# Peptides against a protein of PDB entry 2MBZ, part 6

Target 1, 143 residues: chain A of PDB entry 2MBZ
Amino acid sequence: GINLTPEEKFEVFGDFDPDQYEEEVRERWGNTDAYRQSKEKTASYTKEDWQRIQDEADELTRRFVALMDAGEPADSEGAMDAAEDHRQGIARNHYDCGYEMHTCLGEMYVSDERFTRNIDAAKPGLAAYMRDAILANAVRHTP

## One batch from the design tools (peptide; made by RFdiffusion4, then SolubleMPNN)

Design b1_p25_8_s1
Fold by OpenDDE base, seed 4:
Structure b1_p25_8_s1 (fold): chain B 143 residues (1-143), chain A 25 residues (1-25)
Amino acid sequence: as target 1 above (143 residues)
Amino acid sequence: KPLYPNPLALLSLAGGFVRHAQRRR
């Protein structure tokens, strides 16, 4: 799991504890390259690293919400750029994330109710919006 | 459509969403 003290974990993640899903993640994805890459990369992460990652996630969330509030469609340049930044962030911090992988992640956001609920807590329909933006971004980059 | 791995990265993102939602309350 995440190599932080309980106090540090609370500081970074608050009431959300990602380690509660570690067993399920390992069971479902433990034999994948993405899982291995993530474990290797994050093994050396400090509290500051995790905080940076969370800050990036927060910023991206705010960015998508702002786009939705502005009425920008999910296939707008702004939304697609946000999706691209999301993809690149995953690639930098966790595992290789090509456009196909990214689209699958987007589908998971709307197919796994746990993700949908967590994401839509920020704004109803955000998960679907992200999924659509991710798909649009993938399409424009894979002619 | 196949679903690809959901390691801690995705959970962390979900955590970010939760924190954002909390700020908006």
Scores: peptide ipSAE 0.048, ipTM 0.699, DockQ to the pose 0.545
Fold by OpenDDE base, seed 3:
Formats: sequence, structure tokens, C-alpha cells
Structure b1_p25_8_s1 (fold): chain B 143 residues (1-143), chain A 25 residues (1-25)
Amino acid sequence: as target 1 above (143 residues)
Amino acid sequence: KPLYPNPLALLSLAGGFVRHAQRRR
């Protein structure tokens, strides 16, 4: 799991406990390269590292919400750039994340109700907006 | 499309979404 003390986990994640999904993640994805890469990368992560990752996620959420509030289409330059930053963040922090992988993740955001409700808690429709932006970004970067 | 792994990475991102949502409430 995450190499933090219970106290550190609480400080970083608050009411969200990522360890509650550990068994499911291992069961579903334990034999994938992404899982192995993530385990290898995160094995050395400190509290500060995890906090930075959470801060990046929060910032990205704010960006998408602001785009939606401004009425920017999901295929706008701003939305696609936010999607690209999202992809790069995953690649940097967790595992190799190409555009196809990213598209699959976006689809998961709208097909798995647990993701949908967690994401849409920030703003209704955010998961769908992110999915669409991810798709648009993938298209513009694919010949 | 086959859905790819929801590793700790996705969970971490989900955590970020949740925390942000909590601040907005």
C-alpha cells in the first residue's frame, strides 16, 4: 500500500482512504504493467510527494471547473491543454500513460459510478467534460 | 475499449477530486 503512517495518510487524504480500494485494484490490475510501474514509483514516495500529487489533482480540478463555468467547450484549446496536463501528471507520478490509455481512463470516469460521483462532487457533469476533453486531446495528438 | 488499470494513481487523483469537492461545499 501507500508507505505512510495512518496519521500521514489522514493529513494527505483526509476522509478519502485510498487503501479501501487496494484489494480491488490488486485483483483487477495486479498483473498489468501499469500496476507494477505504480508500485515501483510510489514505493519511495514521502508524505510530501503524496501531498504534491494531491495538490496537482486539486489544481487540475479547479481548472476544469473554471473552464466549464466559462462555457468553454471540452474540445477547446484550454480544455485539451488541461487534459494533456492530466495525462502527463499520471505519466510522471504513476505509470506510462499514452493517449489510448488516457482515453480508457476517461471512459472509466463516466462508466464507473464511483468515479463519476466522486468527480462530479466538484461540479455536476465534470466527469463527462473531462472524458470529452481527454478524447479531444487524444485526437489532436494522433495522426 | 478495454478499461485499463485503476492503480493507486487513479485513486490518488480521485482523492484530489474528493478533497476539492469538499472545499467547495
Scores: peptide ipSAE 0.044, ipTM 0.696, DockQ to the pose 0.534
Fold by OpenDDE base, seed 2:
Structure b1_p25_8_s1 (fold): chain B 143 residues (1-143), chain A 25 residues (1-25)
Amino acid sequence: as target 1 above (143 residues)
Amino acid sequence: KPLYPNPLALLSLAGGFVRHAQRRR
């Protein structure tokens, strides 16, 4: 799992413990390239690395919320650019994430209530907005 | 069949505001 002390985990993730999903992840995707890539990459991550990843995620969340508050459509240039940055962030930090993979992840955000609950904690409907932006971004990059 | 790998990492990426609020307590 994540190589942090309990205190460090609290500082970075708060009450959310990502390691609680480790068994399910292994059972469902343990034989995939994405799983192997993520385990290999994150094995060397320090507290500072995880904090950076969280900061990037926080910034992206704020960006999507701001777009929603401004009434920007999910297929606007701003929303699609945010989705692209999201995809690239996954690719840098975890595993290769093409547009098809990203679209699947977006669908998971609205179909798995655990993701929906976590995402919508920032703003109701954010998961659906992100899914739509991800799809739009994928479409514009795969004409 | 769609592939949804690494929900562990993705869940952490989705909880920005919640984590921030928790750290402030």
Scores: peptide ipSAE 0.052, ipTM 0.703, DockQ to the pose 0.453
Fold by OpenDDE base, seed 1:
Structure b1_p25_8_s1 (fold): chain B 143 residues (1-143), chain A 25 residues (1-25)
Amino acid sequence: as target 1 above (143 residues)
Amino acid sequence: KPLYPNPLALLSLAGGFVRHAQRRR
């Protein structure tokens, strides 16, 4: 699991505990390079590192919500840029994330109701919007 | 299906989404 005390985990993640999914994640992706990379990278993460990652995620969420509220299409420059930042954030913090991988993640956001529910808590339809932005960003980077 | 990479990383992001939603409410 995440190398934090229960107190630290609560401070960073609140009532959301990503470790509750550890077994499923291991069963489904434990033999992938992404899983290995993530475990290697996060093994050294401090509370401050995890907090930074969460802050980055919150900021990105706000960006997407603002784009939706403004009526910007998911294939707008702003939405695609946010998707690119999302991809790069995954790459820096967890595992190598190419455009194909990113599109797969986007599809997961709308196909796994657990992800959809968690994401759409910020704004209904956000998961679908992100998926569409991710796809558009991948397309523009794959001439 | 594209239900691929280590979703743990995405779960962390999902946590961020939840916190944002909580603050907005």
Scores: peptide ipSAE 0.053, ipTM 0.712, DockQ to the pose 0.533; fails the geometry check

Design b1_p25_8_s3
Fold by OpenDDE base, seed 5:
Structure b1_p25_8_s3 (fold): chain B 143 residues (1-143), chain A 25 residues (1-25)
Amino acid sequence: as target 1 above (143 residues)
Amino acid sequence: PKLYPDPLAMLSLSGGFVRHAQKRR
């Protein structure tokens, strides 16, 4: 799991403990390269590392919400750039994330209601918007 | 296409998303 004390976890993640999903994730994905890469990479993360990751995620969320509020299409350059930053963030922090992988993650955001509810807490329809932006970004980078 | 994991469910999403507790299936 995450190498933080309960107090540090609360400071970084608030009322959400990501370790509550550790068993499910291991059962579903424990034999994948992505899982192994993530476990190896995050094993050395400090509280400051996790906080930085959360800050980056918050900023990205604000960007997507702002794009939606402005009426920018999910296949706009702005939305696709935000999707690209999301992809790169996953790659830096967790595991190799190509465009196909990213597209699959986007589909998960709309097919798993837990993700959908969590994402849409920021703005209704955000999960679908992100999925569409992710797909558009993948398309523009596919030869 | 097949689906691939979020390493710890919700972690690849915004910090704002993560701060809200989610119920497991």
Scores: peptide ipSAE 0.056, ipTM 0.667, DockQ to the pose 0.281
Fold by OpenDDE base, seed 2:
Structure b1_p25_8_s3 (fold): chain B 143 residues (1-143), chain A 25 residues (1-25)
Amino acid sequence: as target 1 above (143 residues)
Amino acid sequence: PKLYPDPLAMLSLSGGFVRHAQKRR
């Protein structure tokens, strides 16, 4: 799992415990390249690395929320750029994430209530907005 | 469509907002 002490995990992830999903993730995806890449990349991550990743995620969340609050459509340049940054962040930190993979992740965000709940904690409907932005971004990059 | 894995860390995408909300309570 994540190589952090319980205190460090609390500092970085707060009340969210990513380890609670470790078994399910392993069972569902343990034989995939994405899983392997993620495990290999994150094996050396320090507390600071995980904190950076969380900070990036938080910043992206704020960015999407701001777009929603401003009434920008999910297929706006701003929303699609945010989706692109999301995709690139996954690619840098975890595993290769092409546009098809990204769209599948977006679908998961709205189909798996656990993701939906966690994402929408920032703003109701955020998961759906992200999914739509992810899809729009994928479409514009794969015409 | 096919679902692909998301890293554990991505489950906490909105972690900052959650933490702030918890602190306010």
Scores: peptide ipSAE 0.071, ipTM 0.673, DockQ to the pose 0.390
Fold by OpenDDE base, seed 3:
Structure b1_p25_8_s3 (fold): chain B 143 residues (1-143), chain A 25 residues (1-25)
Amino acid sequence: as target 1 above (143 residues)
Amino acid sequence: PKLYPDPLAMLSLSGGFVRHAQKRR
């Protein structure tokens, strides 16, 4: 799992167990390049690295929520830019994430109810909004 | 559409990140 001590995990993630899906992830994706890349990259991550990653995710969540609250469509420049930052964050921190991969992740956010309910905890409909923004961003970057 | 892998961190933590963000609101 995540290369942190129990104490460090608690400091970074609090009451959330970051390894709660470890076995499912290994079972479903253990033979993929993305899994191997993620394991390789995160093996050197410190507590500060994980904290930064979490802060980035939180910031993106806030950005998407703000866009929704402002009534900006998911295919607006602002929403697509947020989606692009999301994609780049995945690529930087975890594994190569092209636009096709990103759209697949977006579809997962609305197809797997566990993702949907977790994401929508920040704002109802956020998962669908993110999916739509991800798709729009992929379209504008794919001639 | 084909569902591709989400890393341990993203698959496991993405929901957690959202929950943490929600808690801080």
Scores: peptide ipSAE 0.065, ipTM 0.675, DockQ to the pose 0.446; fails the geometry check
Fold by OpenDDE base, seed 1:
Structure b1_p25_8_s3 (fold): chain B 143 residues (1-143), chain A 25 residues (1-25)
Amino acid sequence: as target 1 above (143 residues)
Amino acid sequence: PKLYPDPLAMLSLSGGFVRHAQKRR
């Protein structure tokens, strides 16, 4: 799991404990390259690293919410740029994330109610908006 | 629909969404 003490985990993740899904993730994806890459990268992460990652996620969430509040389409430049930053963040911090992988993740956000619930806690419909932005970004990068 | 692997890492990002939501409330 996350290489943090219980106290550190609470400080970084609050009431959300990602390790609660560790067994399911291992069972479903344990034999994939993405899983291996993620485990390898995150093995050396400090509390400060995880905090940085969470801060980046918070910032991205704010960007998407602001776009939605402004009525910007999910295929707007702003929304697609946010989706691109999301993809790059995954690639940098966790595992190689091409556009196909990214679109699949977007679909998961709206297909797995656990993800939908967690994401939409910030704003109803955010998961769907992200999915649409992710898809649009993938399309514009696939000439 | 096709689904690619989503390791624990992506769930961690979801934690960020939750924190943001809490701050907005």
Scores: peptide ipSAE 0.074, ipTM 0.684, DockQ to the pose 0.540

Design b1_p25_8_s4
Fold by OpenDDE base, seed 4:
Structure b1_p25_8_s4 (fold): chain B 143 residues (1-143), chain A 25 residues (1-25)
Amino acid sequence: as target 1 above (143 residues)
Amino acid sequence: PKLYPDPLALLSLAGGFVRHAQRRR
């Protein structure tokens, strides 16, 4: 799991506790390459690393919300670029994330009510918007 | 499409979304 003290975890994640899903994640994905890569990468992460990751997530959230507020379609260049940055962030911080993998993640955002609720807390429909942007980005990069 | 997990990445992003939502309140 995340190798932080309870205090550090609270500082970084606040009321959201990623570790509450550790068992489920291991059960569902423990035999995947993505899981193994993530475990290897994050094993050395410090509080500062996790904070950076959270900051990146916050920034990306704000970016998507701004796009929605501006009325930009999910398949706009701006939305697709945000999706690409999202994909690259996953690849950098966790595991190899190709376009197919990314689209699968996008589908999970709208299929798993827990993700949908958490994401849409920032803005109603954000999960669906992200899914659509992710798909559009994948399409433009996959001939 | 296959549902591939990003246990930590996805959870991390979800956490970020929650924090952003809190700021907007």
Scores: peptide ipSAE 0.055, ipTM 0.663, DockQ to the pose 0.544; fails the geometry check
Fold by OpenDDE base, seed 3:
Formats: structure tokens, sequence, C-alpha cells
Structure b1_p25_8_s4 (fold): chain B 143 residues (1-143), chain A 25 residues (1-25)
């Protein structure tokens, strides 16, 4: 699991236990390169590292919501840039994330209802918006 | 489309980071 003390986990994640799904995650993705890379990288993460990751995720969510509120298309420069930052964040913090992988993740956001409802809790339609922005960003970076 | 682990999936199948972010708003 996450290499934090119970106290540190509480400070970073509050009442949410990030390890509550560890067994199911291992069952579904334990044999993937992404899982192995993530475990390797996060093994050295401190409380401060995890807090930074949380802050980055929060900021990105706010950016997408703001874009939607402004009526910016998902294939706008702003939306695609946000998608690119999302991709780079995954690559930096967790595992190699090329544009194909990113596209697959975007599709998961709209095909797995658990992701959809949790993402859309920030704003209805956010998951679909993110997926579309991810696709557009992938296209503009692919010859 | 293929389903691969996302940071949210690796930490929480239900999107733990998203829920955490929502609590901060």
Amino acid sequence: as target 1 above (143 residues)
Amino acid sequence: PKLYPDPLALLSLAGGFVRHAQRRR
C-alpha cells in the first residue's frame, strides 16, 4: 500500500482510505507494467509527495470545470493543454503514459460508471469533457 | 478500448483523488 503512517494518511486523504481497494486493484491490474511502475515510484513517496499529487489533481479538476463553465470546446487549446498536463502528471508521478494510454484512460472515465459518477460529482459531464479533450490532445500530437 | 490503471484506479477504483478534491471545494 501507500507508504505512509496512519496519521500521515489521515492528514493527506482525510476520511478517505486510499488502500481500501488495494486487493481489487491488484487483482485487476497487478500484472500490468503500469501497476509495477506505479508501485516502484510511489514506494519512495513521502507525505509531502502525496500532498503535491493531490494538489495537482485538484487544480486540474478546477481547470477543466472552469473551461466548461466558460463554454470552451473540449478541443480548444485550453482544454487540450489541460489534457496534456493531465497526461504528463500521470507520466511523472505514476507510470509511462503515452497518448494511446491516455486515450484509453479517457474512455475508461466514461465507460466505468464508478469513475463517471465520481468525476461528474465535480461537474455533470466532466468525465465526457475530459475524455474529449484527451482525444483531441492525442490527435494534435500524433502525426 | 483497453482499460488500464489510472492513478485514481491504482489508489481507488472509485476515484479516490476525485472524491478528495471534491471535499476541498
Scores: peptide ipSAE 0.042, ipTM 0.669, DockQ to the pose 0.350
Fold by OpenDDE base, seed 1:
Structure b1_p25_8_s4 (fold): chain B 143 residues (1-143), chain A 25 residues (1-25)
Amino acid sequence: as target 1 above (143 residues)
Amino acid sequence: PKLYPDPLALLSLAGGFVRHAQRRR
């Protein structure tokens, strides 16, 4: 699980425990390079590291929501840039994330209702918007 | 459908929930 004390986890994640999905994650992807990379990287993360990651994710979410509110298409420069930042954030914090991997993640956001529900908590349709932006970003980087 | 390994994806799910919860505070 996350290498934090219960108190630290509460400070960062509140009443939500990401480790509740640990078993499923291991069952589904435990033999992948991505899983190994993630475990290696996050093993050294402090409370401050996790908080930073959450803050970055929150900021990115706000960016996407703002784009949606402004009526910007998911294939707009702004939306694609946000998707690129999302991809890079995954790469820095967890595991190597190429454009193909990223598009697969985007599809998961809309195909797994758990992801959709949690993402759309910020704004209805956000998961689909992110997926579309991710795809558009991948396309523009794969001429 | 393509389902690549995303251990962080579940964290992303968690993150999304955390974001929502924090905004309500």
Scores: peptide ipSAE 0.047, ipTM 0.668, DockQ to the pose 0.441; fails the geometry check
Fold by OpenDDE base, seed 5:
Structure b1_p25_8_s4 (fold): chain B 143 residues (1-143), chain A 25 residues (1-25)
Amino acid sequence: as target 1 above (143 residues)
Amino acid sequence: PKLYPDPLALLSLAGGFVRHAQRRR
């Protein structure tokens, strides 16, 4: 699991314990390359590494919300750039994430109610907006 | 389409990556 003390986990992740989902994640994804890569990469992460990851994710969420508030289409350059940064962040921190993988993740955001509810807590419709931006970004990078 | 693991699933579906952005709204 995450190599942090209970206190460090609270400092970084707040009022939830990510390890409570470890069994479910292993059952669903334990046989995938993505799961293996993520476990290998994160095994050496420090508290500072996890904090940076959280900060990056929070910043990206704010960017998407700001784009929606400004009325920018999900296929605007701004939205597609945010989607690209999201893809690159996953690739850098967790596992190889090509455009096809990214579009699959986007579809999960709108098809799995737990993801939709979690994402839309920042702004209603954010999951759908992210999915659309992810698709648009994938299209513009398709040969 | 296939579904694959995501940091939101790996860390927590209850909050995870968006909690601070949500709090600042």
Scores: peptide ipSAE 0.045, ipTM 0.656, DockQ to the pose 0.392; fails the geometry check

## One batch from the design tools (peptide; made by RFdiffusion4, then SolubleMPNN)

Design b1_p26_1_s4 (from b1_p26_1, 10 letters changed)
Fold by OpenDDE base, seed 1:
Structure b1_p26_1_s4 (fold): chain B 143 residues (1-143), chain A 26 residues (1-26)
Amino acid sequence: as target 1 above (143 residues)
Amino acid sequence: MEEERRREEEERRKEEIEKRLREGGE
């Protein structure tokens, strides 16, 4: 799991411990390439690294919410650019994330109730908006 | 309300990091 002290984990992630999901993921998906890449990349992450990742995620969430509030379609340039940044963030911090995989992640956001609930906590419908933006971004980058 | 939303977003982020691995790559 995340190699932070309990205090550091609390500072970055609050009361929730990521190990709760890590154990399940390891059991079910630990032999996947994505898992191996993520473990390799994150093995050396410091508290500051994790905090940066969290900050990036929060900023992206704010961008999507702002787009929704402005009435921008999910297939707008702004929304697709946000989706692209989301994809690149995953690739940079965790594992290779192509457009097909990103599309699958988008679908998970609306099909897994845990994701949907947590994402929509920022704004109702955000998960669906993100999914649609992710799909649109994937399409525009597909030859 | 803002604090609650923040906590939920933090939980989302943690869950997202780990559950993204379910896709197993392309």
Scores: peptide ipSAE 0.084, ipTM 0.637, DockQ to the pose 0.036
Fold by OpenDDE base, seed 3:
Structure b1_p26_1_s4 (fold): chain B 143 residues (1-143), chain A 26 residues (1-26)
Amino acid sequence: as target 1 above (143 residues)
Amino acid sequence: MEEERRREEEERRKEEIEKRLREGGE
């Protein structure tokens, strides 16, 4: 699991233990290549590393919300750039994330109700907006 | 109201970990 003390976990992830979800992921996806890459990369992560990852995720959430509030289409350059940063963040911190993988993740965000609900906690429709931006970004980068 | 928002944010953080660890969803 995440190699942090209970106090450190609380500081980064809040009142809940993220290892609860890691165990669930292991049960369902422990044999995937992405899982293995993520476990290998994150094994050495410090509290500061995890905090940085959370900060990056929060920043992207704010960017997407701001784009939605401004009325920018999901296929705008701003939205596609945010999607690209999202993809690169996953690739840097967790596992290789090409455009195909990214689109698969985007589809999951709208197909898995748990993800949809949790993402939309920031703003209703955010999961769908992110999915659309992810697809648009993938298209513009596909020859 | 504030407690609910806090819980939702914490749940989102947990699911963010799951999002990054798996290649797909059920």
Scores: peptide ipSAE 0.058, ipTM 0.614, DockQ to the pose 0.041
Fold by OpenDDE base, seed 2:
Structure b1_p26_1_s4 (fold): chain B 143 residues (1-143), chain A 26 residues (1-26)
Amino acid sequence: as target 1 above (143 residues)
Amino acid sequence: MEEERRREEEERRKEEIEKRLREGGE
């Protein structure tokens, strides 16, 4: 789990408790390399590290929302660049994330209603937009 | 409304982390 006190968890994540899904994640993904890498990396994370990760996620959300509001296609350079930054963020903070893995994550965002609901809290359709941008970014990097 | 949105976004972020860990296994 996240190595933070209850107070620190509240400060970083607010009302959301990531540990709520720990058992499900372990049951579904506990035998994967990604899970092992993430557990290893995050085991040493401080409150500041988690806050940084949240800040990065917030920034990325704002970027995607801004692109949508501007009417930029999901396969625009701006949207694909945001998707690339998203991929790199996962790779840096959690586990090796290639374009195939990233595409799979994008599909999950629209196929798992829990993810969709959480993502679309920022803007309706954001999950689908992200999925499309992720796919476009993957395509442009696999000519 | 803004507070509810914030809560949903926080839930999303935590779930995304967990699901990122989870999808790495699919």
Scores: peptide ipSAE 0.086, ipTM 0.638, DockQ to the pose 0.038; fails the geometry check
Fold by OpenDDE base, seed 4:
Parts: structure tokens; sequence; C-alpha cells
Structure b1_p26_1_s4 (fold): chain B 143 residues (1-143), chain A 26 residues (1-26)
């Protein structure tokens, strides 16, 4: 799992340890390339690395919420650029994330109620908005 | 109320990690 002390985990992730989901993730996705890449890449991550990742995620959330509040379509340049940054963040920090993979993740955000609930905690409909932006971004980058 | 907000943020953080570890279904 995440090689942080309990104290460091608390500082980065709060009261809930993300390792609580490790068993389920491993059970469902442990044989995937993405899982293996992520485990290998993140094995050396420091607290600062994890904090950076969380900060990036939070910033992206705020960015999408702002776009929604402004009434920007999910296929606007702003929304698609945010989706691209999201994809690149995954690629840098966790595993190779092409546009097809990204669209699959976006679909999961709306098809898995746990993801939907957690994402929409920031703003109702955010998961769907992100999915649509991810798809639009993928389309514009597909020959 | 502040406690609930914090809890929601923590749950989102967990999901952010989870989605990084999950493959989209290819």
Amino acid sequence: as target 1 above (143 residues)
Amino acid sequence: MEEERRREEEERRKEEIEKRLREGGE
C-alpha cells in the first residue's frame, strides 16, 4: 500500500486511510497493467508526493466546478483542457493513460454509484460533466 | 456540519486514489 506512516496518511488523506480500499482494488483490478504500474511508480512516493497529487486533484475539482457554475459546456475548450490535464496527471503519477483509458474512467464515474456519489459531493452532476469533458477531449485528439 | 464536510472531502480523496488504481475496463 501507500508507504506512509499513520500520521502522514492522516495529514494527507484525513481520517480515512485509502488503504482501506486496497483489498477491493486489488481484488478487482490487481491483474491489470494500470494497477501494476501504479504500484511500482508510487512505491517510492513521499508524503510530499502524495500531498501534491491530492492538491492537483482538488484543484481540478474546483476547476470543473467553476466551469459548471459558469455554464460552460462540457465540450468547451476550457472543459476539454481540464480533462486533458486530468489525463496527464494520471499518466504522470500513476499509470499510462491514453484517451481510450481515460474515457473508460470517465464512464466509470457515472456508472459506479460510489464514484458518482463521492465526485458529486463537490457539485451535483460533476461526475457526468467530467465524463462528458473527458469524452470530448478524447474525440478531439483522435484522428 | 464542518465534520460532515471534512468527511466528504476524505471520501473523495479515497476515490481519487481508487480511480488511479483501477483500470477503466479495457
Scores: peptide ipSAE 0.062, ipTM 0.615, DockQ to the pose 0.040

Design b1_p26_3_s2 (from b1_p26_3, 19 letters changed)
Fold by OpenDDE base, seed 2:
Structure b1_p26_3_s2 (fold): chain B 143 residues (1-143), chain A 26 residues (1-26)
Amino acid sequence: as target 1 above (143 residues)
Amino acid sequence: SERRREEERRRRISAGALAFASRAFF
């Protein structure tokens, strides 16, 4: 799991503990390259690293919300650029994330209600908007 | 079918990425 004290975990994640899903992740995904990459990368993460990751995610959320509020379509340059930054963030922090993988993650955001609820906590419909932006970004980068 | 295989793949990815389904990162 995340190598932080309970106090540090609370400071970074609040009431949410990502390790609550550790068993399910291991059972269904434990033999994949993405899982191994993530475990290897995050094993050395400090509290500051995790905080940076949270800050990056918060910034991305604000960008998408702003785009939605402005009425920008999910296939706009702004939305696709935000999706690209999201993909790159996953690649830097967790595991190699190509456009196919990213598209699969986008579909998960709307098909798994646990993700949908967590994402839409920021704004209703955000998960669907992100999925559409992720798909559009993947299409423009895939000949 | 190809569709069913992709659906199973997505379900597997879903479980793996669920560890990052927080308020701050997903």
Scores: peptide ipSAE 0.084, ipTM 0.690, DockQ to the pose 0.048
Fold by OpenDDE base, seed 1:
Structure b1_p26_3_s2 (fold): chain B 143 residues (1-143), chain A 26 residues (1-26)
Amino acid sequence: as target 1 above (143 residues)
Amino acid sequence: SERRREEERRRRISAGALAFASRAFF
């Protein structure tokens, strides 16, 4: 799990505790390279590292919301660039994230109600918008 | 069969991503 005190975890993640999914992850994902890579990377993370990751996620959320509010289509340059930054953020912080993996994550955002609920808390339909942007970005990078 | 394989893949990805998701999403 995340090697932070309960207080530190609350300061960074608030009411959302990623460790609540640890058992499910081990059962479904524990035998994958992505899981091993993520465990290796995050084992050394400090509170400041986790805070940086949270700040990056918050920035991305605001960016997508702003694009939606501006009426930019999900296949616009702005939306696809945001999707690319999202992909790269996953890659450097957690596990290698190619375009196929990223598209699968996008589909998960709309098919897993837990993700949909979390994402759409910022703006209704954000999960679907992100999914569409992720798909568009994958298409332009894999002609 | 292809659909079921894809569903299983999504389940694995979902569980893994949720474990390290930020407050908003992963």
Scores: peptide ipSAE 0.085, ipTM 0.690, DockQ to the pose 0.045; fails the geometry check
Fold by OpenDDE base, seed 4:
Structure b1_p26_3_s2 (fold): chain B 143 residues (1-143), chain A 26 residues (1-26)
Amino acid sequence: as target 1 above (143 residues)
Amino acid sequence: SERRREEERRRRISAGALAFASRAFF
């Protein structure tokens, strides 16, 4: 699991307890390459590493919300660029994330109510907006 | 095959559950 003290976990994640999903994650991911890569990368992560990752996620959330508030369509250059940065962030921090994988994640954001509720906490419809932007970004990068 | 592609899709969607391990996965 995440090798942080209870205090560090609270400082980074607040009321969200990632460890509560450890068993489900292990069960659902199984022996996938993504799971292996994530375990390898995160095994050495410090509090500062996790905080940076959270900060990047928060920045991305704000960026998508700003695009929505500005009325930019999910297939705009701005929204697709945000989706691309999201994909690259996953690749840097967790596991290889190609465009097909990214599209699958986007679909999960709107099909798993837990994800939808968590994402839409920032703005109603954000999960769907991200899904559409992710798909548009994948399409423009697919020959 | 189409079946294999669907199985891969399900695997990737299921694997995406790792995103619950951190808010940063969103």
Scores: peptide ipSAE 0.089, ipTM 0.691, DockQ to the pose 0.045; fails the geometry check
Fold by OpenDDE base, seed 3:
Structure b1_p26_3_s2 (fold): chain B 143 residues (1-143), chain A 26 residues (1-26)
Amino acid sequence: as target 1 above (143 residues)
Amino acid sequence: SERRREEERRRRISAGALAFASRAFF
């Protein structure tokens, strides 16, 4: 699991302990490249690393929410740039994330109820907005 | 088959789900 004490986990992740899903993830996707890469990268992460990852995620959430509040389309330059930053963040922190993989993740955000509820906790419809921005960003980067 | 391709696609989608209730993993 994540190499943090229970107190450190709470400080970084709050009420959402990602380790509660470790067994399910391993059973379902333990033989995938994404899982292997993520385990390899995160094995050495410190509390500061995890905090940085959370800060990046929070910032991105705020950006998407602000775009939605401003009425910006999901295929606006701002929304697509946020989606691109999201993709790059996944690539840096967890696993290789090309545009196809990113599109798959976007679809998961709206098809897996657990992800939808987690994301929409920030703003109703955020998961769908992110999915649409991810798709638009993938399109503009596809020759 | 198309069915198998869709199953593989779904598996790739799900492979990104390293933590379902944590914002750190989406």
Scores: peptide ipSAE 0.088, ipTM 0.679, DockQ to the pose 0.039; fails the geometry check

